Peptides against a protein of PDB entry 4N78. Designs and how they scored, part 100

Target 1, 186 residues: chain A of PDB entry 4N78
Amino acid sequence: HFQVICRLLGYQGIAVVMEELLKVVKSLLQGTILQYVKTLMEVMPKICRLPRHEYGSPGILEFFHHQLKDIVEYAELKTVCFQNLREVGNAILFCLLIEQSLSLEEVCDLLHAAPFQNILPRVHVKEGERLDAKMKRLESKYAPLHLVPLIERLGTPQQIAIAREGDLLTKERLCCGLSMFEVILT
Target 2, 155 residues: chain B of PDB entry 4N78
Amino acid sequence: MAELQMLLEEEIPGGRRALFDSYTNLERVADYCENNYIQSADKQRALEETKAYTTQSLASVAYLINTLANNVLQMLDIQASQLRRMESSINHISQTVDIHKEKVARREIGILTTNKNTSRTHKIIAPANLERPVRYIRKPIDYTILDDIGHGVKW

## One batch from the design tools (peptide; made by RFdiffusion4, then SolubleMPNN)

Design b2_p15_2_s1 (from b2_p15_2, 6 letters changed)
Fold by OpenDDE base, seed 5:
Structure b2_p15_2_s1 (fold): chain B 186 residues (1-186), chain C 155 residues (1-155), chain A 15 residues (1-15)
Amino acid sequence: as target 1 above (186 residues)
Amino acid sequence: as target 2 above (155 residues)
Amino acid sequence: PVVLPSFQEGILERL
């Protein structure tokens, strides 16, 4: 599903969706969640001492439950605040999954473009075969597919310009060194 | 442009009219030959004249047809060339627009990106004992593992 | 740092 979404939206559509998600997340964090956090801070006990270890785990739990009773009983925390946090979480996950899917599509595109861009995969050399000979053979095999040099020889100046720009845009992908998810976490 | 216009407006219509006129002329020639044969005392001469006129008329019609056909072919070639040029122009415009859209899209998404922090690979402290370099058998990367991701394009 | 010129304009706009 995410792959289809990435294909459908492209860079522009993904950017728009992510920008809107960021706005929503920011709104949730700076608005509702912030208000709940402020409210929670107000109801927090001013002095919370660690209970004696002699009370054991159940006693300690009861102690903290008592100290946090007002927080636990805050009904809006369970409903609205947790729901907003889920929405934020879902938005983050959505962004992550979109980026992952986009990266896969980009890698696929790079792989498909490679033969046309004089990018040869590292070939596994069997025992007894010379790497250089195999690479030369591959180079010779794919040489006619090099698009930019071909167009430079046969194309019009406009076609050459378009081919060069297209080649550059094909080589440059987000997966090569950029992350959207890091920006979202920021 | 001028040549195509001349073909469309003058040469081809003119050729069609000439063929039509030739039909009328052929009818007149036929009538003449018939009458000449009937009225002539020398039937052999009249027949020879008829043969000559027939040959000339057929040659004339053949010439007119050939000329018209060549003009039509030339017209079609010019039109085909114009269409190819138009197609090329449209394709160039389309590609330019697509590249522009892509550049805009990349600017937009670029706003949402940052450089991947290359995690400084912690200096893997090489263990002191140089274990004999296990011959790194480069297994070809099996990209089929990615086939199940997305629409499962099996390569 | 991998510099991707096609995306740099957007990155610079954010900074």
Scores: peptide ipSAE 0.337, ipTM 0.788, DockQ to the pose 0.749
Fold by OpenDDE base, seed 2:
Structure b2_p15_2_s1 (fold): chain B 186 residues (1-186), chain C 155 residues (1-155), chain A 15 residues (1-15)
Amino acid sequence: as target 1 above (186 residues)
Amino acid sequence: as target 2 above (155 residues)
Amino acid sequence: PVVLPSFQEGILERL
């Protein structure tokens, strides 16, 4: 599903969606969630001493449950605040999944374009074959597919310009060194 | 353009009219030849004249058809060339627009991107102090001590 | 740092 979304939206569509999601997340964090957090901070016990270890894990849990009883029983926290947090979480996950899907698509595009751009895959040399000979053979095999040199030889000046720009754009992808998710997390 | 216009407006229509007129003339020639053969005392001469007229008529029709066909082919070639030029222009514009759109899109998404930080694997600093295993002393937990902590149950 | 010129304008704008 995310792969389909990435293909349909493209860079521009993904950018728009992510920007809107960021706005929503910001609004939720600075609005409702912040208000609940402030309220919770106000109702938190001022003095919460660590219970004696003698109470054991169940007793310690019960102690903290008692200290936080008012917070746990706060109905609005469970319904509204947690729902908003879920929404934020879903938005973040959505962004992550979109980026991952986009990266996969870009990698595929790069791989498909590589033969046309004089980018040869790292060939696993079988035992006994000279790496150099195999590389030369591959270079020779794919040489006719080099698009830019071909167009430079046969094309009009306008076609050459377009081909060069297209080649550059094809080589440059987000997955090569950029992350959107890191921006979303700051 | 002028050549194409001449072909479309003058040469091809003119050729079609000439061919049509030629068909009409062929019928007249045939009738003439038939009547001439019947009325002529010299049948051999009449036959030779008929052969001559037939050959001339066929040659004329063949010439007209060939001329018309060549004009039509020329017209089609000119039109095809014009279409190819238009297609080339449209393709160039389309590609230019697509590249531009892609550049704009990349700018927009670029705003939302940062360089992948090679996350320095923060060495999980092992907590220096090994928490000494606190001996679990099973003492009965007096939960009543918790009764005074918080909003007391109004009995 | 991999510099991607096609995205640089956007990156610089953020920054």
Scores: peptide ipSAE 0.336, ipTM 0.785, DockQ to the pose 0.641
Fold by OpenDDE base, seed 4:
Structure b2_p15_2_s1 (fold): chain B 186 residues (1-186), chain C 155 residues (1-155), chain A 15 residues (1-15)
Amino acid sequence: as target 1 above (186 residues)
Amino acid sequence: as target 2 above (155 residues)
Amino acid sequence: PVVLPSFQEGILERL
């Protein structure tokens, strides 16, 4: 589903959706959630020390659960605050999944374009084969598929310009070094 | 353009009319030949004349058909060439627009991107000091402070 | 850091 969404929206559509989600998340965080957090901080136990490690993880969890029991049982917290947190969580997860799906699509595009762009995969050399010979064979095999050099030889100046720009845009993808999710987390 | 127009407006219609007129003339020639053969005392001569007219008529029709066919083919070739040129132009424009749209889209999404930071796995340092168990006294938490926040039911 | 020129304008605008 996310893959289809990525294909449908493209970069522009994804950007718009993510911007709107960020606005919603910001609004939730700065509004209702912040108010609840402030109030909860006021009612939080002043002294909450880490129990002895000797109690183990279950004992420690039980200790904190007991200290926070009244807070967790607060009706408004369960209904409104947790719902808002769920919405924020869903938005974050959505962004993450969109980015992951987009990255997969971009990787596939890069892989498909690679033979046409003189991008050769690192050849797994089987024991006994010369790496150089295999690379030369691969280069020779894909040399006729290099699109930009082909168009530069046969195409009009306009076609060459378009081909170069298209080649650049094909090579440059978000997955190559950019992250949207990190922006969402700040 | 002038050649295509001439083919469409003059040559092809003219050729079709000529072919139609030829058909009408052939019918008249056939009638003449039939009557001439019946009325002529010299049947051999009449037959030879009929053969001559038939040959001439067939040749003329063949010529007209060939000329018309060539003109139609020429017209189609010109039209095909025009369509190819138009298609090429449209494709170039379309590609230019698509590239531009992609650049704009990349600017927009770029606003939402940052360089991938290799998250330094912060080594969780275990606290060294065993803290003494402090007896926890449960104090009741007053949640009335939250009553003014949200859409909660006022008790 | 991989510099992607096609996205740089957007990145710089954020910044």
Scores: peptide ipSAE 0.331, ipTM 0.786, DockQ to the pose 0.551
Fold by OpenDDE base, seed 3:
Structure b2_p15_2_s1 (fold): chain B 186 residues (1-186), chain C 155 residues (1-155), chain A 15 residues (1-15)
Amino acid sequence: as target 1 above (186 residues)
Amino acid sequence: as target 2 above (155 residues)
Amino acid sequence: PVVLPSFQEGILERL
């Protein structure tokens, strides 16, 4: 589903959606969640010390549960605050999954474009073969597919310009070194 | 442009008219040859004359058809060339627009991007103070409050 | 850091 969304929206559509999600998240954080956090801070126990280790995990859990009983039992936390937190979480997850899907799409595009851009993978060398000879053979095999040089030889100046720009745009993808999710987390 | 116009407006219509006129003329020639053969006392001579007229008529028609065909082919070649030029122009514009849209889109999404960096996790530091005795409180744990937590949306 | 010129304008706008 996310792959389809990425294909449908493209860079521009993804940007718009993510910006709107960020606005929603900001609104939730600065509004309802902030208000609840402030309220919770007011009712937070002033003294809450680490329980003795002799109590074990169950006893320690019970201790903290008791100390936070009023907070845990606060009905509005479950109904409103946690719902808003779920919305924030869903928005973040959505952004993450979109970025991951986009990265996969970009990698696929790069791989498909590689033969046309003189980008050759390192090949496996069999016993008795020279890597250089094999790479040279591979280069010779794919040389006719080099699009920009081909257009430079046969195309009009306008076509050459478009080909060069297209080649550059094809090579430059977000997955090469940029992240959106890190921005979302800040 | 002038050549194409001449072909479309003058040469091809003219050739079609000439061919039509030739058809009418051929019918007259055929009638003449038939009558001449029937009325002539020298059938051999009449036959030779008919052969001559037939050859001449066929040659004339062949010439007219060939000329018309060549003009039509030339017209089609010119039109095909014009269409190719138009297609090239449209493609150029389309590609230019697409590249521009891509650049704009990249600017927009770029606003939401940063260089990939490995986030450093904060080191958990043990408290400096020794554990102080705290009162053990035995209370039942109610986990029902957590029942609605963790329900992810299936995308 | 990887520099992608096609995205730089947007990145700079954010900074």
Scores: peptide ipSAE 0.333, ipTM 0.785, DockQ to the pose 0.640

Design b2_p15_2_s2 (from b2_p15_2, 5 letters changed)
Fold by OpenDDE base, seed 4:
Structure b2_p15_2_s2 (fold): chain B 186 residues (1-186), chain C 155 residues (1-155), chain A 15 residues (1-15)
Amino acid sequence: as target 1 above (186 residues)
Amino acid sequence: as target 2 above (155 residues)
Amino acid sequence: MVVLPSFQEGIEERK
């Protein structure tokens, strides 16, 4: 599903959706969630120390349950605050999954374009083969597929310009060094 | 453009008219030859004349058909060439527009991107203070309080 | 640091 969304929206559509999601998240965080956090801070125990390990996991859990009783019993927390937190969480997850899906699509595009752009795969050299000879063979094999040099030789100046720009845009993808998710987390 | 226009407006219509007129003339020639053969005392001569007229008429029609066909083919070739030129122009414009749209899209999404930084995992430092053993009285934990908080798994 | 010129304008605009 996310792959289809990425294909349909493209960079422009993804940008718009991400911007709107960021606005929504910001609104939720600065509005309702902030208000609940302030309220929760008021009811939080002033001193909450970790009990001794000798009490075991059940005893420790009971201790914290007792300390957080007022928070757990806060009805609005269960209904409104947690819902808003779920929305924020879903938005974050959505952004993450979109970026991951986009990265996969971009990698696929890069791989498909590689033979046409003089990008050779990493060659595994078997025992007894010379790396240089294998590389030369691969270069010779893919040389006729190099699109930009071919167009530079046979095309019009306008076609050459378009081919160069297209080649550059094809090579440059977000997955090469950029992250949207890091921006969302800040 | 002038050549195509001449073909469409003058040569091809003119050729079609000429062919039609030729058809009408062939009918007249046929009638003439038939009557001439019937009325002539020298049947051999009349037959030879008929052969001559027939050959001439067929040659004329063949010429007209060939000329018309060539003009039509020429017209189609010119039109095909024009279409190819138009297609090339449209493709060029389309590619230019697509590149521009892509650049705009990349600018927009670029606003939402940053360089990948390896986030330093903040080591949670555990507090070193040995807490004194405090007597803790265990109370039963009511887990039903959390039933409404989870992903709706009704037990 | 990988510099991607096609996205650079947008990145700079955010700063």
Scores: peptide ipSAE 0.375, ipTM 0.805, DockQ to the pose 0.604
Fold by OpenDDE base, seed 3:
Structure b2_p15_2_s2 (fold): chain B 186 residues (1-186), chain C 155 residues (1-155), chain A 15 residues (1-15)
Amino acid sequence: as target 1 above (186 residues)
Amino acid sequence: as target 2 above (155 residues)
Amino acid sequence: MVVLPSFQEGIEERK
């Protein structure tokens, strides 16, 4: 599903969706969640000392339950606050999964474009074969597919300009050195 | 442009009219030859004259058809060339627009990106003093202490 | 640091 979303939205659509999600997350954090956190801070016991070990595990549990009784009994915390936190979590996960899916798509695009851009993979050399000879053979095999040189030879000046720009845009992808998820976490 | 216009407005319509007129003339020639053959005392001479007129008429029609065909072919070639030029122009514009859209999209998504900090794996300098793992002897929690507090069903 | 010029304008705008 995320892969399809990435394909349909493209860079522009993904940017718009992520910006809106960030606004929603910000609104939830600064609004409802902040208010609940403030309320929780007010009802939090100011002095919570470790009970004496003599009370045993049950007594210690009861002690903490009593100290946090007001928090535990706050019904709106379970319904509204946790729901908002879930929404924030879902938004973050959504952004993460979108970035991962986009990265996979970009890598695939780079791999598909590689033969046309004179980007050759390192070939596995069997025993007795020279790497240089194999690479030269591979280069010779794919030389006719080099798009920019081909267009430079046969195309109009306008076509050459477009081909060069297209080549550059094809080579540059987010997965090469950029992260969106880090921005979402800050 | 002038050549195509001349072909469309003058040469091809003119050739079609000429061919139509030739058809009418052929009918007249045929009628003449038939009547001449019927009325002539020398049938052989009449036949030879008919052959001559037929050959001349066919040659004329063939010439008209050939001329018209060549003009139509020329017209089609010019139109095909014009369409190819238009297609090339449209493709160029389309590609330019696509590149522009891509650049705009990259700017927009770029706002939401940061450089991947290759976190230099800070060599976790293992603190020199390996605090000896205090063997946490998990004292088994004796839950039997709770047996007396619960309303356990006395067996 | 890998610089991607096509995205650089957007990155700078954030800053």
Scores: peptide ipSAE 0.368, ipTM 0.805, DockQ to the pose 0.721
Fold by OpenDDE base, seed 2:
Structure b2_p15_2_s2 (fold): chain B 186 residues (1-186), chain C 155 residues (1-155), chain A 15 residues (1-15)
Amino acid sequence: as target 1 above (186 residues)
Amino acid sequence: as target 2 above (155 residues)
Amino acid sequence: MVVLPSFQEGIEERK
């Protein structure tokens, strides 16, 4: 599903969706969640001493339950605050999954474009074959597929300009060195 | 443009009219030849005249058809060339627009990106000194400490 | 640091 979303939205659509999600997350964090956190801090016991170990696990649990009774009984915390936290969590996960899916798609695109851009995969050399000879053979095999040099030789000036720009845009992808998720976490 | 217009408005219609006129003339020639053969005392001469008219008529029709066909082909070639030029122009514009849209999109998404901190994979320098696995000496849990807490029913 | 010029304008705008 995320892969399909990435394909449909493209860079522009993904940017818009992520910007809106960030706004929503910011609104939730600075609004409702912050208010609940402040309220919780106010009702939190100022002094919570560790009970003596002599009370055993049940006694200790009961002690903490009593100390936190006001928090546990705060119905709005369970219904509204936790829901908002889930929404924030879902938004973050959504962004992560979108970025991962986009990266996979970009890698696929780069791999598909590579033969046309004089980017050759590292060939596994079987024992006894010279790496250099194999690479030269591959270079020669794929040389006719090099798009920019081909267009530079046969194309109009306008076509050459478009080909160069297209080549640059094809080579440059987010997965090459950029992260969106890091921005979302800040 | 002037050549195409001339072909469409003058040459091709003119050729079609000429061919139609030729068809009507052929019918007249045929009638003439038939009557001439019937009325002539010299049948051999009449036959030779018919052959001459037939040859001339066929040659003229062939010429008209060839001329018309060539004009139509020329017209189609000019139109095809114009369409190819238009297609090329449209493609160029389309590609330019797509590149521009892509650049805009990349700017927009770029706002939401940061450079991946190539975490220098700090070579986890394996500490040279393999800390000796602290042998977890399981101290036996003395359960006798719990004997006094439970009102155990002395079965 | 891999510099991607096509995204650079957007990256700079955030700073």
Scores: peptide ipSAE 0.372, ipTM 0.805, DockQ to the pose 0.746
Fold by OpenDDE base, seed 5:
Formats: C-alpha cells, sequence, structure tokens
Structure b2_p15_2_s2 (fold): chain B 186 residues (1-186), chain C 155 residues (1-155), chain A 15 residues (1-15)
C-alpha cells in the first residue's frame, strides 16, 4: 500500500502529505496534549514518597494507585489524550513507512538507471576469473546504453541539456543521504 | 511551407485539372481518329495515325498521373516531416515541464529532509590541514538494501 | 556528508 502511495504521490505529493501531517501533529502536541499534560501536572501529587518496602509489591501498587487516583480517574485522559497520542503515533509511523517505501522505490529506480549511467554493479568474481576482465566485458556490454554520451553525440543542444538534467535528477535521490524521518522527530 | 502550399494549392489541383482535361482531349482525339478512319481512303495510314495518337495520348496520361502521384508523395513527405518536427517540439516542451515539476517537487520535499547524520562513531580527527574540497566520491550504490526484496538468490 | 544539490535549495530554505 505504501509503495503504491509513493508511486502515486511522488515527491510533491509526499511532501504535501507530510507537511500536513506535521501540522496536525504540531497542533495535537501544542494544543490538546499540552493541555492535558498541564492538567496532569496540576493533579500530580506534590509529594510522592516511596512507600516502605514492607508493604510488598501489592501494597506499593495500591499506594501508587491511590496517589494517582485522580489521574487514573481522569476520563478524558483515556478517551481524548490517548487517542491523540495514537494519532501522533500513527502519523509518525506513516511517515516512517512512507520514507521506507520511497527509499525502496528510489533504489529500484537507481538500479534501473544504472546501466544507462555507466554505473556498473560490483561483479562477484568466481574463483579463477579476473575481475578486470569481467569488468571490461560489462563495460563493453553496457557502453552502448550510456544515454548522456549517446545524446551528446547524436542529439540537439536542447536534447543534450535535457539529458544532462535528467541524468542528474536520476542520480540524486533522497535515499542517497537525506532523511525525512529525522526531521519529523525534531 | 512555401513548397507545401504550392503543392496543395497549385500543383496538385493543377494536375487534377490537367488529368480531367486530358479526358476531354482524349475524347476529341478518339473522335478525330474515328472520323479520319472513316473518311480516309488509306485505311492503313489512318490506322497507323490512330495508333500514334493513341500511344501519344496514353503517354501523356501516364505522364500526368505520374506527375500528380509524385506531387502527392512529396506533399505527404513534407507533411510527415512537419509532424515529426511538431512531435519533437511537443516532446521537448513536455520534458522541460516534467523536469521543472521535478525540481519543484524536490525543493518541496527537500524542505522536509535533513542530511542523515552518519553516526560518526569515530571522531576522525581531521588533521588540521586545509580540507581540500572533498571530491565528489561516488559512493557505490549499496544494493544490499534490496537483498530482502524479491526472490533474489542468496548466495 | 552526501550533498544532493537538487534538494539543497529546499534544505536551506528550512534553515
Amino acid sequence: as target 1 above (186 residues)
Amino acid sequence: as target 2 above (155 residues)
Amino acid sequence: MVVLPSFQEGIEERK
């Protein structure tokens, strides 16, 4: 699903969606969640001493339950605050999954473009084969596919310009060194 | 454009008219030959003349047809060339627009991106020497990211 | 640090 979304939206669509999600998250965090946190801080016991170990685990739990009774009984916390937190979480997960899916698509694109851009895969050399010989064979095999040099030789100046720009754009992908998710976490 | 216009407006219509006129002329020639044959005391001569006129008429029609056909072919070739040029222009515009859209999209998404901090585990204490502009070292595309995608043969 | 010029304009705009 996320792959399809990435394909459909492209960079622009993904950017728009992520921007909107960030706005939503920001709104949730600075609005409702902040208000609930403030309220929770107000109702939080000012002095919460550790009960004596002699009360055992059940007694300690009961103690804390009693101390936090007002917080636990805050109905809106469960219904609204937790829901908002879920929404934030879902938004974060969505962004993560989109980025991952996008990265996969980009890698695929890079792989598909590689033969046309004089980017040769690392060839596994079997025992006894010379790496150089294999690489030369590969180079010779893919040499006719080099798009930019081909267009530079046969194309119009306009075509050459487009080819160069296209080549550059093809080589540059987010997965090469950029992260959206890190921005979302900031 | 001038050549195409000439073909469309003058040569081809002219050729068609000429061909049509040739029909009328052929009819006249036929009538003449018939009358000549009837009136001539020398039927053999009249027949030979008829053959000559027939041959000439056929040759003229053939010439007209050939000329017209060639003009039509030339017209079509010019039109085909024009279409190819238009197609090329449209493609160029389309590609330019696509590139522009892509650049815009990249700008937009770029706003939402940051450079991946490769966890510099080891503080490579860069020696104080003037960092020569880091030559763009094409890091080989790590294809291992695709190892988990698809039925790739784990070697 | 891999610099991707096509995205740099956007990255700089955020800063």
Scores: peptide ipSAE 0.369, ipTM 0.810, DockQ to the pose 0.764; fails the geometry check

